Peptides against a protein of PDB entry 3ZOQ. Designs and how they scored, part 127

Target 1, 223 residues: chain A of PDB entry 3ZOQ
Amino acid sequence: QLLQDSWWNQLKEEFEKPYYQELREMLKREYAEQTIYPDSRDIFNALHYTSYDDVKVVILGQDPYHGPGQAQGLSFSVKPGVKQPPSLKNIFLELQQDIGCSIPNHGSLVSWAKQGVLLLNTVLTVRRGQANSHKGKGWERLTDRIIDVLSERERPVIFILWGRHAQMKKERIDTSKHFIIESTHPSPFSARNGFFGSRPFSRANAYLEKMGEAPIDWCIKDL

## One batch from the design tools (peptide; made by RFdiffusion4, then SolubleMPNN)

Design b2_p22_1_s2 (from b2_p22_1, 12 letters changed)
Fold by OpenDDE base, seed 1:
Structure b2_p22_1_s2 (fold): chain B 223 residues (1-223), chain A 22 residues (1-22)
Amino acid sequence: as target 1 above (223 residues)
Amino acid sequence: SEEERKEEIEEYLKWLEEEAAA
């Protein structure tokens, strides 16, 4: 949990609170007794790749992929060599239709993270094969604080909120200062009801340009 | 395949949880 200075300054008080200490103790037991994803060193990868000050866009996910070798601490992202999950495939399909990017031969979104796209899950760990198994254990309080401190930041942020779970966080975002892009979730079960055609990538870049910031290069190179 | 079927089920269950979150 060694964070960059910019995030440490924003979150240091949370780590001393009882809820986080309890979460930490729970995680110690879980990692010792169960197979937990992602690797413990990758839990805070979203914050490692994207500093507090460098955040331009936030994409919220629920919790990590729970299969072997998948999760890498970034929402929707999978390690190279891992088959792209259905939701991620749909994200790339929309990316192609939106701005013409080719479908990459891998599912790593690290290149987005390095450009200021915070790929944050609301819950940062999961048991193997058990989706949402670490729900309600304290992560949500920390990640809510992450959203709060970004909302309080003077420099605007773009929040991309796919589906109802992510959209529940809208109440924590100062919409007079920050911009929100909402649609249905990229899941095969919801994508055709609004995600496809929502063009979140071009819309995000349009706002960045309006703010005088460099746009994101959303296109992902093959490995 | 069985693996594809498993992935579909897992995605469905995750989606159900996501939709029920409101």
Scores: peptide ipSAE 0.285, ipTM 0.829, DockQ to the pose 0.079
Fold by OpenDDE base, seed 4:
Structure b2_p22_1_s2 (fold): chain B 223 residues (1-223), chain A 22 residues (1-22)
Amino acid sequence: as target 1 above (223 residues)
Amino acid sequence: SEEERKEEIEEYLKWLEEEAAA
């Protein structure tokens, strides 16, 4: 996949490293031998929709949804026409309580990505029906580098870290320049322990306004 | 439904992985 110039300049050295070449060879075998999500053309959608320079907010996920037609290369997001997963439903419930947005009739977060919300999973592929099946295969090293180059950027970024997995990346973020919003995960098993009422959307916009930047329009229109 | 139960189990497993990441 062809990356935007801004991301290419930041990541070109990673693509030349042995670990990434091994990852690419692994992925070639996986996509040839079994069903892998998302579609290979959608793996880097987060980077396609949000350039390096345009990143305002980062929302970290773990790995893609592993059911048919769900994953579209954006963390927590599902393609239009797909039933909203429980965690995504809770995200929209918090969005409604936080800033008054209506619950959309679909689960696509592309409108966020187009406004500078980088919807990044730490692992970018998965086998059908097998969560975390591509964990430890090389994606984490690349996505760690994505976090690193954003942390090194002079223009501040807001990192929204839901749950412990995402919060493990906090040590890679320069908190003297960047802002962090932390809570429990939106999963039904953790949302009532801190995610609900955390108001991450209004808090993110408050930081953007303090920096003199345009806030995110978090409300999603029906399709 | 059976599908809903399966979704709940999958969410539970993801949550377990989330908690184990600490």
Scores: peptide ipSAE 0.202, ipTM 0.789, DockQ to the pose 0.079
Fold by OpenDDE base, seed 2:
Structure b2_p22_1_s2 (fold): chain B 223 residues (1-223), chain A 22 residues (1-22)
Amino acid sequence: as target 1 above (223 residues)
Amino acid sequence: SEEERKEEIEEYLKWLEEEAAA
């Protein structure tokens, strides 16, 4: 599916490039022959929920969850009714300690997306049960361009970069205009090494307030 | 490079997490 919003004007040139056409053809084969996540209609949910102009915060992930019913096209987010993955559990623990939000009974971050939090994975599809199976197939070039056009935007953006993979994108971000919040990844393997206590949510809101923008309501209501 | 090694570790850790959550 092609975007028909503010993102189209920013990304239309990418969609015409050979790499993206090759990616599309690859994806057509993959979705036909394999079980691919998320649903093809959900691949660009991050861009659907958060327009180019409405982006306030970016949270980068690597690639979608690869289990049945998990991925919904938003980084770290899972569909309602799905068990919260460990990293997401830790995100909510930090959220609770940071700004006092209760732990929601679901893992959907759609409410963040609707407020201007771009929940972007660097790779937007994955084969069932095969993490990183679509790494290096072209998504990274598109998502790099997404970062680039946001970096080029005059209105500032806050980039939350958890872990080394996300932090590698710093070189693409104009820090004269934009803000970066960095910590270790929320994964159980790294969260105690810096993620816990990093207070990314209050820090993001502090930047938004400094910019004269409305803060994000990070607290997620139960469904 | 050191950064490449860090990326590999992060990818592995993500994979482990996803496998554990499955």
Scores: peptide ipSAE 0.076, ipTM 0.657, DockQ to the pose 0.101
Fold by OpenDDE base, seed 3:
Structure b2_p22_1_s2 (fold): chain B 223 residues (1-223), chain A 22 residues (1-22)
Amino acid sequence: as target 1 above (223 residues)
Amino acid sequence: SEEERKEEIEEYLKWLEEEAAA
């Protein structure tokens, strides 16, 4: 799949490595033999919507939603017309409490991505109904490299790390250059333990303003 | 490891969320 030139320049060496070739071969078999999400054309949507140079904020997820029609290649995001998953509902609740945004009638975060919010899962594919089924197949090495090249970038990035899985990537982030916003995961099982009230959206915008960059319009319009 | 345990918990919670959303 073709990437924006800015990402290609950063990642082209990875695509030539054996691990990625093995991953691609695995994916070819998986997509041919099973139902895999997201659509193969949407795997790299996070990189398609947000170029390397345009990244302002990174929000890390684990792997795609594994239900029909849900995943669209962006962490936490669901296609329009899809019921909002509980974590996403909580994200919107925090958004409302943080900066006053209304709850949108859909779950697409594409508007964030287009503004420079890299909605990156650490694993970019999943089998239908089988969470983490493509864990340990090579995606993590690629997405680690994505984090690394962003960490190496001179212009600061804001990393929003919800939950333990995302926070494990903190060691890859140069905190002398970049900002990290951490809280518990937006999942109903953890949101009340720190996610609610963490105000990641206003905090991210505060950092952007200090950097002289345009803030993110986090409010999502209805479709 | 402790980190692996944390990851497993997060994975489980994510799975539960997906099931609840269906």
Scores: peptide ipSAE 0.088, ipTM 0.665, DockQ to the pose 0.098

Design b2_p22_1_s3 (from b2_p22_1, 15 letters changed)
Fold by OpenDDE base, seed 4:
Structure b2_p22_1_s3 (fold): chain B 223 residues (1-223), chain A 22 residues (1-22)
Amino acid sequence: as target 1 above (223 residues)
Amino acid sequence: EEEERRREEEEARKYAEAEAAA
């Protein structure tokens, strides 16, 4: 799987490390023996849609959706035609309340990714029906490196950190240079405790405007 | 750190369960 040159330049050293080779060998076995999501060609979609240099915003997720046809290699995003998961529904509710966007008839966040929103999970694969089944297998080390190289980038990045899992990555982010938007997770379990009303979309655009950059068009068109 | 990790793991589990229950 070929990465864009900008990401390859940042991550090439990781791919040569033993942990990543072990991860790849594990994944080869997993994909051969079990149903793994997303499709192997979609694992790095977040990096495919958003180059290293084009990243404006990062939204961290945990791991891919573990149901059939859901995961497309982007955090919180689902393929068109798939029922929107609860967290995603809440994301769209907040989007509507924050900046007035209509709730789309699909759950694909590809339009955000194409505008520079890196939709990164900390773990990039999962076994069908087994949430977080690939935790601790090496993905976290790679995705930590992704956060690190973004933190080291001169051009500022906005990190949207929903929930404690994502917020634990704050220690890796140079807050003297980058911006952080934190709230509770959009999950129904936690959304009413701070996610709703957090207005992450307008706040992100406000930072982009301060930086002299074009804001994100967060509104998603129907398909 | 261990307590924070435990809390994170619990939240991660709750999030996953909430998504799966839909």
Scores: peptide ipSAE 0.386, ipTM 0.884, DockQ to the pose 0.116
Fold by OpenDDE base, seed 5:
Parts: C-alpha cells; sequence; structure tokens
Structure b2_p22_1_s3 (fold): chain B 223 residues (1-223), chain A 22 residues (1-22)
C-alpha cells in the first residue's frame, strides 16, 4: 500500500527505521500464521481517507476490533452490516444529543474520514479474538510520529481524546496551535462519567468555524 | 449471538482496563 504523497513525505523516515522493519516482519508472519484484523489492505485506511493536509480532526482509538469482519482500519468504525459495538453506540448517542443527528443503521465512519476526521488507532492491527495482541510491537511509535507531525503542522488540528489512553498523547500535542477535546471514554464502563454530555462534535465544529474552516457534517446517512 | 455478546463485553472491558491502567 502506497501512502498518499502527503503522508509519505511526513512518515517516510519512519518506514526506514529498524522498529518499523521489525514491525513489518512481525506483521508478515502474523498475517501468514494467524487471522489478523483488519485486512492487510485496510491497515492504513485512516491515512488513505484523510490526507495529512486534509486532517481537521483526530479521534484516537486503541486498537482494532478483533471480531470477524468488524475492523476497517478506522478507529471505532465498523464495516457496513456489522452490529455497532457498545462504544460506537454510545458515540452515536452522544452525537444525537449533541447535534441532533439520527442514529445510523450502520457503524461506518468513512464519511467522517472523507471530511478530514483522522480515525487513528494507536495500534493498527490485532489478532482475532485477542485484544491488544499487537500492543508494544512498534505501531505506537509510528502513530506517535503521526501525532507529532500533525502537532508540528502550522494549520491547527482538533484532537478528540476519549479516555486516559488517548489522553496520554496530549503531551505530544502543541496546545499553543492545536485544540484538544477531552472526556472519558465512550465505553459503557466510562461513558456516564463524562463522555455523555461532553458534546465533542459541536465543540469541534465551533472551533473549526472559528478558524474559518468548514465544519464537519457529523451526521451519518443510513445505507 | 452469545459469541457476539462476549466480543462486545471483551471490547468494553478492554477500554475499561485501559482507562483504569492509565
Amino acid sequence: as target 1 above (223 residues)
Amino acid sequence: EEEERRREEEEARKYAEAEAAA
């Protein structure tokens, strides 16, 4: 998979580093020996749908869904026809309460990605049925670099950081240039402790408008 | 259906654990 030129220019140095080569070798073995999600062609979908220059908003996830047919290379997103996972359901509930969007009949967030919402997991692959199985294998270093190069960008970015895992990345974000929206995670275990009512979507759009940028159409059409 | 429910619970737990660990 060739990354778009905009991302390639930002990340090419990472791909030459030993850690990434080791990661690639690991992934090659994993995909050959195990069922790994997402499909290898979908690993970098977040970067494919949203160019470096087009990023307006970043939403950080942890790692892909580990069930069959779920992960599509976008944080929190599931392929059409896949039942919405609990956290995603809560995201849509907050979306409805925040800006009045209807709850879509599917869980694909591709429409967000196409508008400049980088749906990035910190770890981009997972073994079937084994959450966090690829944690600490090198993805975090690459995705940290993705955050870094966005932080270094002159044009401001909005980072939506749900939960402590995502919020740990705050130290990498130049808050003099970029805006951070923080709340608890949309997980059923944490959503009631601050995610619900956090209104990340309207807040993001308000910031975009203040910057003179087009807001995100967060409402997702039914398929 | 039970397997799906289990996966959903595992996902929710994954995020909860990350929230607690951090």
Scores: peptide ipSAE 0.354, ipTM 0.858, DockQ to the pose 0.124
Fold by OpenDDE base, seed 2:
Structure b2_p22_1_s3 (fold): chain B 223 residues (1-223), chain A 22 residues (1-22)
Amino acid sequence: as target 1 above (223 residues)
Amino acid sequence: EEEERRREEEEARKYAEAEAAA
């Protein structure tokens, strides 16, 4: 897939590296032999919707949803018509309590992506019904590079890091330039331990305003 | 460091399990 010029300029060297070629060959076999999510055309949707230069906020996820029709290449996001997963429901509950947004009748976060919210998973593919099945196959090296090039960017970025997995990436972020919002994960397992009441949306917008940037319209319209 | 990594991996697994259970 062809990336936008801004991302291509940042990542072109990665695509020439052996690890990425091996990853691509692995994925070629996986998509041919098994059901893999998201659709191969949607793997880089986060980069397609949000250019390198347009990134204002990063929300890190682990890996795509592994159920039919769910994953659309954006962390935590599901295609319209798909039942909202528990973590996403909790995200919307916090959104409502934080800034008063209505709970949308769908789970697509594309509107955030189009405003500069990079919805990035650390692993960008998964086998049907097998969570984290593509962990350690090379995606993490690429997505680490994505974090690195954003950290190296002069224009500040806000990183929202929910849970320990995402927070492991904090060491890669230059906090002299960039802002980090941390809490427990929105999962039902952890949401009551700090995610609820963390107010990541208003806090992100407060940072954007401080930097002289337009805030994100986090409210999602019904379809 | 290894213990921290293990705790993080366990937490990540629990998140995925919670998503699958609903």
Scores: peptide ipSAE 0.275, ipTM 0.851, DockQ to the pose 0.090
Fold by OpenDDE base, seed 1:
Structure b2_p22_1_s3 (fold): chain B 223 residues (1-223), chain A 22 residues (1-22)
Amino acid sequence: as target 1 above (223 residues)
Amino acid sequence: EEEERRREEEEARKYAEAEAAA
């Protein structure tokens, strides 16, 4: 819950709003009565690893993984030692085909986050075994605000929008300033319909280079 | 708009189911 100053300055007004207070009260009950993921200390890991000013790329997810030990507060990412979920496996397959990275022996995307890749879910918590169980509880309003304040930023951002859920956020993004990379979702159900071969990683780096910024080292080393 | 929302919800469900099957 403790945010870096850069994010606090952008989001402090949201935390005082009734919707967020209601969300917090809901979460207190949920964490007390049920198993909720990620750990409450990890909810804002995306914002912890990537400051507002350091955001270069945004990758939007839906909500956290709902299995034990999986979610770590970063979209698509799993804690070390956790089996890579299907979508993440496909992300690494595309990464390999796109820029030649080896498939890592873990699923942690923390190295991306530390380089300015905001790994943001639209919903930041979930009940064990109940995907999207915290949808419509207030997270979307906060995460929409995160997208908004990034869109309002003068320094361009690259938004990677996989699937329709993420792509629906495009209306909130000033495409005159920011770059959008869109494809189908990395899920096994959709990956072959456009995600594979979309080359989001090289395309993102091409935009970064065009802007005079350092590219992302997308390759993830084994642990 | 409603059709788009329905399609999104269906895709979101499929994604969630795929991840849960792992």
Scores: peptide ipSAE 0.388, ipTM 0.884, DockQ to the pose 0.120

Design b2_p22_1_s4 (from b2_p22_1, 12 letters changed)
Fold by OpenDDE base, seed 4:
Structure b2_p22_1_s4 (fold): chain B 223 residues (1-223), chain A 22 residues (1-22)
Amino acid sequence: as target 1 above (223 residues)
Amino acid sequence: EEKEREEEIEEYLKYQEEVAKA
């Protein structure tokens, strides 16, 4: 996969490292021998839709959906025509309560990505039906570097960290420059413990306005 | 008690993630 120039400049050194070469070789075997999601052409969609310089907001996920036709290379997002997973439904419920957006008839968050919302999973591939099957294979080191280079950027970024897995990355973020919005995860098991009512969308836009940047249009149109 | 609750949430979250992505 070819990355945008801005991301390539930030990550080219990682791609030359042994860990990434080993990851690539592993992935070649996995895609050949197993059903792996997302499609290999979609692995870096988060970076394709949102350049390094255009990142305004980061939303961290864990790993892709592992069912047929679901994952599209963006955290929490599903391809059009796919049933919205429970966490995504809760994200849209909070969106509605926070800023009045209607619940869309699909689960694609591409419109956010195109506006500068980096929808990044910490692990970018998964075996069909096997959550976390590609954990610890090298993706975390690359995605940590993505967080690092964003943290090092002079222009501020807003990090939305839902749940403990995402919040573990807080130590990599320079909070003297960047803003963090934390709450419990949108999962039905945790959403009522702090995610609902956290108003991450309006809060993110408030920070963007303070920075002199255009806010995100979080509302998603039906397809 | 708070720590225990947090650990339970983590376990439930992991389970929910698997179910949600199945």
Scores: peptide ipSAE 0.070, ipTM 0.681, DockQ to the pose 0.103
Fold by OpenDDE base, seed 1:
Structure b2_p22_1_s4 (fold): chain B 223 residues (1-223), chain A 22 residues (1-22)
Amino acid sequence: as target 1 above (223 residues)
Amino acid sequence: EEKEREEEIEEYLKYQEEVAKA
């Protein structure tokens, strides 16, 4: 599907490259032969909700949720009506402790995306029940390019990098220009080792205010 | 030690993905 013009201008060359052509052909087979998440129309939701120029914050995830009805094309986010995964629950706990937001009764982060929070997974598709099944198939090259073009942008971006996987992308980010917020991953296995108390939301807003930009309203209303 | 912890976390994250995203 078509991307917003601002993203198209940044990524159009990638879509013509052999790796992406191969990825696309692979995806056609996968979606035809297996159950793949998210819905094919939702793959690029992160880019649909947040244009290249409107990106204020980036939150990197690994790959989509692989259960029925969960993934909606946004990192860490689940469709309304879906049980909040453990990591997402911890994100909301930190949000509450950081800036006092109530825990929402759903797991959709669309409201963040609409405010300029790019909720980007490094891999944008997954087979049902098979985490990382589409790792190494070409998505990483595209999403690396997304990070690169944001890093090259003159207007500063805030990158929130939870856990090792996301932090490995730090080398692609011009830290002289952009802001990095790092902590352990919100996973129950790692959250107590640094994620809790890291206050990424207030810190992000502090940077935004310093840059003269409107802060993100991180609080999510119930549905 | 920090590297070892990070590797362990990565393994746990993989495990978590298998459990939490199912």
Scores: peptide ipSAE 0.072, ipTM 0.680, DockQ to the pose 0.102
Fold by OpenDDE base, seed 3:
Structure b2_p22_1_s4 (fold): chain B 223 residues (1-223), chain A 22 residues (1-22)
Amino acid sequence: as target 1 above (223 residues)
Amino acid sequence: EEKEREEEIEEYLKYQEEVAKA
């Protein structure tokens, strides 16, 4: 799978390491023997839509949705025509309360990605119907490196860390250069405990403006 | 504690799959 030059330059050393070769071989078997999401061509969509230099905001997820037609290689995002998962619905509810955006009639966050929001899962593949089935297989080491190279970047990044899993990555982020927005996860099980009212979208834009960068247009148009 | 939240997310995702099949 080909990456944009900017990410390739940052990650090429990882792809040569044994752990990634083992991951690749595992994935070859998995895609051959099981139904794996997302489509193999979509695994690195987060990096395809948002170049290394264009990253303004990072939103970390755990692993892809494991239902048919859902995952599109972007954290929390679902393909158009797919019912919005509860966590995504809550994200849009917070978006509406935070900055007044209408709730879109679809769940695609591609418009965010195109503006510099890196929608990165820590694990980039999953078996159908088996959440976290590819946990501990090597993706976390690669995605940790993605966080590391962004942390090392001179131009500041805003990291939005929803829930404990994402927040565990805080130790990898140079807070002298970068900004972190933390809250509970948007899941129905945790959203009422801090996600709602956290206003991550306006806060992110406030940081961008402070840095002299264009804010994100978080509002998503209907399709 | 982290494992519990991961399990919650897993349960949530399983629920979503069930809803999508209905």
Scores: peptide ipSAE 0.044, ipTM 0.693, DockQ to the pose 0.101; fails the geometry check
Fold by OpenDDE base, seed 5:
Structure b2_p22_1_s4 (fold): chain B 223 residues (1-223), chain A 22 residues (1-22)
Amino acid sequence: as target 1 above (223 residues)
Amino acid sequence: EEKEREEEIEEYLKYQEEVAKA
């Protein structure tokens, strides 16, 4: 797939490595033989919407939603017309309590991505109905590299790390340059244990303002 | 706390699978 030049310059060496070639061949078989999400053209949507230089905030997810029509290549985001998953509902509840945004009538976070919020899953594909089915197949090495090149960037980034899976990436982030916002996961199973009331949106904007950057407009318009 | 968070994530994934299968 075509990547923006800024990401290509950072990642081109990865695409030539054996692990990625093996991943590519695996994906060819998977998409041919199974129902895989997201659509193959949407796998790198997070990088398409947010260039390397434009990244202000990173929100890490695990892997795509595995139901029909849900995944759109952005962590936690679902295509318009799709019922909002429980974690996303809780994200919007926290958004409302944090900065007063209304709950949108859809679950697309594309507006965040276009403003510099990199909505990155650590694994970028999944089989229908089989969560983590593509875990350990090579995506994690690529997405670790994405985190690494962002960490190496001189211009600061804000990393929002919800839950343990995302927080495991903290060791790859240079905290002398970059900011980290941590809480429990927005899942109904964990949200009441720290996610609610964590105010990640206002905190992220406070850091952006401190750095002299424009804040994110986190409020999402209805479609 | 760390173990509890891992369990919560696993439970979430199981929940998502159930929703997709329903």
Scores: peptide ipSAE 0.089, ipTM 0.685, DockQ to the pose 0.174; fails the geometry check

